# Designs tried in a protein design run: peptides against a protein of PDB entry 3OGK. Part 241

Target 1, 307 residues: chain A of PDB entry 3OGK
Amino acid sequence: ATPDRLSRRFPNLRSLKLKGKPRAAMFNLIPENWGGYVTPWVTEISNNLRQLKSVHFRRMIVSDLDLDRLAKARADDLETLKLDKCSGFTTDGLLSIVTHCRKIKTLLMEESSFSEKDGKWLHELAQHNTSLEVLNFYMTEFAKISPKDLETIARNCRSLVSVKVGDFEILELVGFFKAAANLEEFCGGSLNEDIGMPEKYMNLVFPRKLCRLGLSYMGPNEMPILFPFAAQIRKLDLLYALLETEDHCTLIQKCPNLEVLETRNVIGDRGLEVLAQYCKQLKRLRIERGADEQGMEDEEGLVSQRG

## One batch from the design tools (peptide; made by RFdiffusion4, then SolubleMPNN)

Design b1_p29_6_s1 (from b1_p29_6, 11 letters changed)
Fold by OpenDDE base, seed 2:
Structure b1_p29_6_s1 (fold): chain B 307 residues (1-307), chain A 29 residues (1-29)
Amino acid sequence: as target 1 above (307 residues)
Amino acid sequence: MELLPAEVNPFYTPPPLSEEEIEAIKKEL
C-alpha cells in the first residue's frame, strides 16, 4: 500500500510494520522508487497517522532526518520503535528518538547497521526514560555506550523485562543485572574466556526472573553459570554459544521447562534425543547451519533425518 | 506492510510448532 492510501483507509492506525523487501504479493503495492526508504512513510506518519504508537521498520533505509521527523511528530505518543535490520542512520538519529520520545517502551535496533558518533543516545535514555520495557540492540556494534547507562535504565525502568545487547563484556553488566530486578529476557553480551581465570564468571548473579537467555560466546566453562536457574529457563538462544554436542546435552538436561531452543547443527542427533527426553514442554526448535558447518558433512554435530 | 495489533506484545513468541510442523522439521533435518 502507498502511505497515502494507508492513512486514508486507516487514519486511526496505532501500529505499523513496514518491510523493505515485501513478499512478492506486496511488491505491486510498493512503488519501485521507494527503494526501501522510510522517508515517504515518515512523512505520512507525521502528517496523517496521528494515533500511531508503534512503528516497525524491517530492512529499510532510515536516515537521521527520518528519525528526527518521526520523533518530533509522535513525541511521547511513540511507544514502540523497531529498526529491524535497518541502515542509513547514526546515533544522532537515535538521540533524537530518545530525546523526544521519553515514554518509549520498546526500542529495537537489532541487526541494524549505523554510524556510531557517541553514546549520548543511551545516556539520554537512561536519564529521562522510566517506561522502557524492551531494549534491543542485539547483533549491533557499539563501542561508545556505557554499561553504567544500561544499569541506570534498569534502575529507573521498573517494567524492563527484555534486554538484548551487543558485545558488552558480561562482567561490566553486573550492576545492570543487580538493578534489573524484573528482567525476564537477556541476550547478547560477550563471555571472554580467560585461561588464567576459569572462574571469571562464576560469581555472576542474574535477575531472579530470568527465563529467556542467550549469552554470546558462552563455552562449556561458562555454561555452569546457568545451572542455578536452569530449571526456570524457558528459552535458550545458543546460536552464538561455543557449545559442542555434549555441552548441549549437558545444558538441555538441566532445562526441563525449556519451551524454545535456538541453536546450530552442532546439537546433533544426540542433542535432539536428549531434548526430546528431557524437554517435554518444548514448543519451538530452531536449528541454523553454521557458516563453517557447510563443509564438514561427517561431524557428529549434524542433525540427520533420524534425529 | 503488516498492520500489527494495537498492542504488539514484544514478547510474542509464535505459537508452538504443531506436531505436524515438528515432524516436517524432523523430515527436513
Scores: peptide ipSAE 0.011, ipTM 0.309, DockQ to the pose 0.040
Fold by OpenDDE base, seed 5:
Structure b1_p29_6_s1 (fold): chain B 307 residues (1-307), chain A 29 residues (1-29)
Amino acid sequence: as target 1 above (307 residues)
Amino acid sequence: MELLPAEVNPFYTPPPLSEEEIEAIKKEL
């Protein structure tokens, strides 16, 4: 459907999800010029989709101008923006979004590629937003944003339930975790092993409601930080954990209420046996191949739905 | 509503959605 046909058919559209380049484009199977630009859609949103509250762009090219136009057109009516694996924008575009859309509840830029100019977008969000429920910049590289702004967001946004971040040192997020009283999900951060200080993270206090977790670079020495609340864990993302098969077995045994596990093939048959034995509430299992075993076929990790 | 790449390509005029596809989209809304 063309943008104009969409608006004519659905003038009262509240939620729009656009998929750009298929995953096959990651393998250079699709020319770069293959129509993944959001511009015509943003134009249509701005002109004709006046009730649109939720926008999800997946694998699309998004410019700062597109974000600025969207921000100004929807303003406080925009509740959700997801830039899922998008490219072509800078942090100026994000700044425009958070400046004009002060009641945004969900802001996602997971796996997006962008040019980072500064950390002003997160600062502006921290200063003016009280509505945020979901913040997700997982698998992104922000070097200029402040953990203090994340803490401010947690203090001001009482409905904040899910936060996924890039490679922040976890100890810099102590203030954030203390402020994020209603946080249920956290992914990302960086655990940096210090052989000289094995207790470096042992005093880390997580939000009391935390039940969906993925800590990047968590090794067997850091894993015990989860044990005090392992029984309440419902989802684990171990894709970026540094756990071997036996470490998986140890952790899984501590998580009897686990519903979702995402991990790598390192779990092995032994880990799967332990999972079957101890995790009777398991609903979804995702196993990805390690980077070294990525043959050319992006076999989507077989989500075996155990019905 | 979810739009696929072919549907969002400004250079590709997809064939008009069949009535069935339109109804399927309406049911997912």
Scores: peptide ipSAE 0.000, ipTM 0.333, DockQ to the pose 0.031
Fold by OpenDDE base, seed 4:
Structure b1_p29_6_s1 (fold): chain B 307 residues (1-307), chain A 29 residues (1-29)
Amino acid sequence: as target 1 above (307 residues)
Amino acid sequence: MELLPAEVNPFYTPPPLSEEEIEAIKKEL
């Protein structure tokens, strides 16, 4: 569809989702310039789609100029922006969005590639937003943002229910977890094992409503931090966990209300058997091939292609 | 604007299994 056809056909459009490059583009198999620029769409949104509240770009090229134009055109009417696996922007573009869209409820940059200039965008969001419900920069590399700004967001945004972050040290998020009283979902962070401090994370206090969780680099030594509330867990993201097959079995047995599991092939046939036995409410299962699976030909960790 | 080399996004997540695929797995287990 062309942008002009969309606005003519649907002048009252409230939600737009654009899909750009196919998955093959992530492997550099498709030229970067292939059909993925949001610029024509942002122009059309700015001129003709005055009721648009939700924008989702998936695998698109997005410039800072595109973000600035979108921000100024939609301002406080923009409730949702999802830059899902997008590229081509910097943190200046994000700053423009949070500066002009003060009532944004959902801000997503999951798996997006960008140039990080500073942490001002998160600071600006923390200082002025009270509407945020979903913040997601999972699988991104922000090194210049402050955990204190995330804590401020949690304090000011009472409807904040889902937060997914990059590689924050989990101990730096203690203040955030304390402030995020209504948080139901958390993914990301970084658990860093310290052989000299085995109890480093055992005193972490999670939000009481937390039921969807994915802690990056969680090993078997850190896994016990989930046990006090494992019965309330409905979704686990173990994609970036450092759990072996037996660790999966141990954790799954403690999660009888699990509805969604995302993990790697390391779960094995044994982990799947345990999952079927203990997780009767399971609705979605996602098994990915881990990067490390080239080396562990341990017979027990191969999900057999039955069928 | 230097086009950063298309770094293989190390954080690529494939799509979840469909409900049908999950039900098939549950029936085989």
Scores: peptide ipSAE 0.006, ipTM 0.319, DockQ to the pose 0.082; fails the geometry check
Fold by OpenDDE base, seed 1:
Structure b1_p29_6_s1 (fold): chain B 307 residues (1-307), chain A 29 residues (1-29)
Amino acid sequence: as target 1 above (307 residues)
Amino acid sequence: MELLPAEVNPFYTPPPLSEEEIEAIKKEL
């Protein structure tokens, strides 16, 4: 479909989702004829889609200019922006979005690739936004953003329910977790094992309503931090956890209310059996093949066709 | 009437990017 055809058919469109080609095709083959650029769509949004409040770009090329145009065109009417697996922008584009769209409720950059210039976008968001409900920059690399800005966001945005982050040291997020009183979902962070401090994370206090969780690099030594509230966990993201089959079994047994599990093949048939036994409310299971699992001969960590 | 989200697969062929625009994009990717 062309942008102009969309606006003519749906002049009162409130939500738009655009799906580009697979990201792998974007890096290897930007054919000149690839409609993966958002520019013509942003132009159409700016001119003709004046009621649009939700934009989702998936696997698109997005420039800072595109983001700036979108931001200025929609301003406080923009409630949702999802840059899902997008590329081509910098943190300046994000700054434009948060500067002009001060009532944004959902901001997502999950798995997007960008050039990081500074942390100003998150600071600006922290200083001016009180509407944020969902912030997601999961599987991204931000080195210049401040955990303090994330804490400020949590303090100011009382409707903040879901936050997914990159590789913040979890201990730097203590202030954030204390401020995020209504947080239901958290993914990301970084757990860093310290042999000299086995109890490093044991005093970590999570938000009371937390029920959807995915801690990156969580190993068997850190896993016990979940046990006090494991019964309230409804979703686990273990894709980036450092848990073996037995660790999966241990954790799953403590999560009887689990509805969604995302994990790697390391769960094995044994883990799936335990899951079936203990998690009667399970609605969705996602199992990914780990890249590194090709070399580990341990047959026990493989999900067979029987699992 | 809340119009349902339109999922559009953009098969829009934009005008050919200039070589300069292509190089700029390559530097950003």
Scores: peptide ipSAE 0.000, ipTM 0.317, DockQ to the pose 0.028

Design b1_p29_6_s2 (from b1_p29_6, 8 letters changed)
Fold by OpenDDE base, seed 3:
Structure b1_p29_6_s2 (fold): chain B 307 residues (1-307), chain A 29 residues (1-29)
Amino acid sequence: as target 1 above (307 residues)
Amino acid sequence: MELLPAEVNPLYTPPPLTEEEIEEILKEL
């Protein structure tokens, strides 16, 4: 629909999800700027969609001006903003959102591309928000945000249940994990092997309710940190783990309550057999082909039609 | 009065979706 037709038909709309470029755009079948701008929608939201609480832009071009207009138009009525695989904004746009939308519960920028000016948006969120339930900037590159602001958010937002981050050193998140008492889901971070400190992560304390997990760069040496609570894990994101087929088998055997697994082709037919044997509650399996897996002839790391 | 769905998932593609297409999207939510 055009934005104007949508507002006329649904003046009381509470949730809006816009999908920009279909996945077919990944194949250069659709011009980059085709159907991608949120501006006409933000204009319509600002003028006519006065009850809108949830906005989800997927694969859209979003400017700082669009975010500023949205923020001012919805203010504390905005509960959810998802910038899913969006581009065209900076951290100034995010700052406007968190400044004006102080009761936001869900803020997502997963896989979005943006220009990072500073970390003020996360600081402002930490200083003023107490409502946050979901924070997700997974698969993003923030270098100027502070882990201390994340800790402050965890302390102030008692309903915080899901946090997905970029490449924070996991040890810098110790304070965050201690504060995030109700956290059920964590994805991202960075595990960095240190030959001089092989067990540097072994004393890492996770939130007691943690059951959905995806640690980036988790190798076989770090994997044992999950074993004390592996039986309570319901979702694993292993897309960015550094686990081989045998490591997958080892971990899967310890996760009998696993419902969702996301992993790479490295799981192999062997890992799938182990998964079928031990994970009787599995509801969803996602296997991605890694770009790096094209060269490994190891038969065990390939999911065949038999797996 | 049929309560209009409070949530829509429109595709932002030209030409604009028809009312029928919107209603179909809403039936899937």
Scores: peptide ipSAE 0.000, ipTM 0.328, DockQ to the pose 0.028
Fold by OpenDDE base, seed 2:
Structure b1_p29_6_s2 (fold): chain B 307 residues (1-307), chain A 29 residues (1-29)
Amino acid sequence: as target 1 above (307 residues)
Amino acid sequence: MELLPAEVNPLYTPPPLTEEEIEEILKEL
């Protein structure tokens, strides 16, 4: 569809989802530079889609100018912006969004590639937003944002239910977790093994309503931090966990209410058997092939047709 | 069950916290 055809047909459109690259791009079958620019769509949104509240760009090229135009055109009417696997913008574009769209409820930039200039966008969001429900910059690289701003967001946004972050040290998020009283979902962070302090994470207190979780780099030593609330876990993302087959079995046995599991093939047939035995509410299972599959001859770490 | 290609983790790892910083955080827990 062309932007002009869409606006003419649906002038009262409230939600728009655009996909620039097909799913086949996930298989490296499409050049990185292949994609749609959002510019013509942002122009059409600005001119003709005055009721648009939700924008989802997936695998598109987005410039700072596009974000600035979108921000100014929709202002406080913009409730959802998802930059899903997008590229071409900087943190200046994000700053424009959060400056002008002060009532945004969902801000996503998961797996987007951008140039980081500063952390001002998160600071501005922390200072002025009280409406945020979902913040997601999972699988992104931010070095200049402050965990204190994330804590401020949690304190100010009472409806904040889902937060996915990049590689924040989990201990820097203690204040965030204390403030995020209604948080149901957390993904990302970084658990870093410290031989000198094996128990450094054991006193970590998670939000009481947390039931969807994915901690990056969680190994078997850190896994026990989940045990106090494992029975309430409904979704577990283990894609970036450092768990072996036996660790999976141990954790899964403690999660009888698990509905969604995302993991690597390291779960093996044994892990799948344990999953079937203990997780009777399981609705979705996602298994990704690890990059390490080429080297692990261990038959236990492979999901066969038996599982 | 859905089999998907492995996603690549972000390359960025924050610098580790110092022992002093960890101790300060632990005093707040």
Scores: peptide ipSAE 0.009, ipTM 0.314, DockQ to the pose 0.189
Fold by OpenDDE base, seed 4:
Structure b1_p29_6_s2 (fold): chain B 307 residues (1-307), chain A 29 residues (1-29)
Amino acid sequence: as target 1 above (307 residues)
Amino acid sequence: MELLPAEVNPLYTPPPLTEEEIEEILKEL
C-alpha cells in the first residue's frame, strides 16, 4: 500500500512492517542506497498513524532525520523499533530514538549499517529506560559503546529477556550477566582464544534462565562453558561458532532439550544423525553455507540428501 | 501489517488490498 492509503484504511494501525528489496550481498558490501526510503512512511506515521506502537523496517534506507521525526511523533507510545538490515543513519538517529521514546521495549538494529559517531545512545538508554525487554544489535560494529551501559540496562530493565550484541569481549560482559537476572537469550560477543590463559572463560557465570544462546567465535576450547547448563538450552546459534563436525556432535549430545538449531553446513550428515538421535524436541533447523566451507573437502562436513 | 518491497516505492500505487489481506492484517493486530 502507499502511506496515505494505509492511514486512510487503517487509522488505528498498531504495528507496521516494511520490507525493502532483498539483496544477497554481505553486510559490508551492500551499497548504502540499495533499499527503499522510509521517509514517506515516517511522514505518514507522524501525521496520521497516532496509535502505532510497533515499527519494523527491513532492508530500508533510514536517515537520522527519519528517526528524529519518528521519535518525536511517537515518543513514549513507541514500544518497538526494528531497524533490520537498514542503512543510512548514524548513532545520532539512535540517540534521538532513545531520548524521546523512553518506554521502548524492543530496540533492534540487527545487521544494520550505520556511521558510529559516539556511544551516547546506549548511555542515554541506560540512564532513562526501565521498560526494555529486547535489545538487539547483533552483527553490528559498535566500537564506542560501553559494556557498563549494557550492565546498567540489565540492572534497570527487570523485564530484559533477550540481548544480542556485536563483538564485545565476553569478559567485559561479566557485570552485565550478573545484573541480567531474567535474561533468557544472549547472542554475540567475542570469544578470543588465549594460549596463555586457556581457562579465562571457564569461570563465566551466565544468567540462570539462559536457554537461547549464540556465542560468536566459540571454539572447542570454550564450548565446555556451556556444559553446566546445556540441558536447559532450547536454542543454539552456531553460525559464528568455530566448531567442527565432531564439536557439533559433542555439544548436541549435551542438549537433549534443543528446539532450534542454527548452524553451518560443517555439522555434516554425522552431526544431523546425532541431532536426530539426541534432540527429540527439535522444531527448527537452519543450515547455512559458511564462508570457510569452500576449503573443507572433507566428506563428513557436507550435508547430503541423506541427512 | 507487512508491506512488500514494491509497496515501499513512493511512486508505486499498489492494488487495493483484498479482503483476505485485510483479514490477515487484522489477525496480526
Scores: peptide ipSAE 0.000, ipTM 0.344, DockQ to the pose 0.027
Fold by OpenDDE base, seed 1:
Structure b1_p29_6_s2 (fold): chain B 307 residues (1-307), chain A 29 residues (1-29)
Amino acid sequence: as target 1 above (307 residues)
Amino acid sequence: MELLPAEVNPLYTPPPLTEEEIEEILKEL
């Protein structure tokens, strides 16, 4: 569909999801000539889609101008913005969104690539937003944002239930976790092993309602921090964990209420057997091939068709 | 609801979808 056809057909559209590179079956939806740019859609949103409250761009090129136009056009009516695997914007575009859309509930930039100018967007969000429910910049690199702003968001946004972050040192998020009393999901951060301080993370206090979790770079030494609440874990993201097959087995055995597991081939057939034995509530399993696993001949952690 | 190729064909003028149908379509897109 063209943007103009969409608006003519659906002037009262509340939710829009666009995929720049649709699967072959949907390729006919987006004219090839749009190159995956959101600009024509943002123009149409701004002019004709006055009830639009949710926007999801997937694998599209998004400029700061596009974000600024969208922000000004929708303002406090915009409840959801998802920039899923998008590119072409800077943190200035994000600043425009959070400045103008002060009632935004969901802000996602997962796997998006951007130019980072400063951390002002997160600061502005912290200063003015009280509506945020979901914040997701997982698999992004923000070097200029402050963990203190994340803590402020947690204090001010009582409905904050899901936060996914980039490479924050987990210890810098202690204040955030203390403030985020209703947080159910956390992904990201960075666990950094310190041989001189093997218990560096053992005193980390997680939000009491936390049940969906993915800690980046979690190794077997850090894994025990989950054990006190492993029985309440319903979703694990282990894609970026540094766990071997036996570590997977150890953790899985402690998570009898696990509903969703995302991990790498390192789980192996052994881990899948343990999963089947202990996780009777499992609804979804995702296993990815590790990028580095192509070269290690000796990986015992291969998932076969028998697993 | 996966939009059928015909429904997503810009040349096809399908009957007006309901707002709910659109939301479902857009969720699956």
Scores: peptide ipSAE 0.000, ipTM 0.331, DockQ to the pose 0.026; fails the geometry check

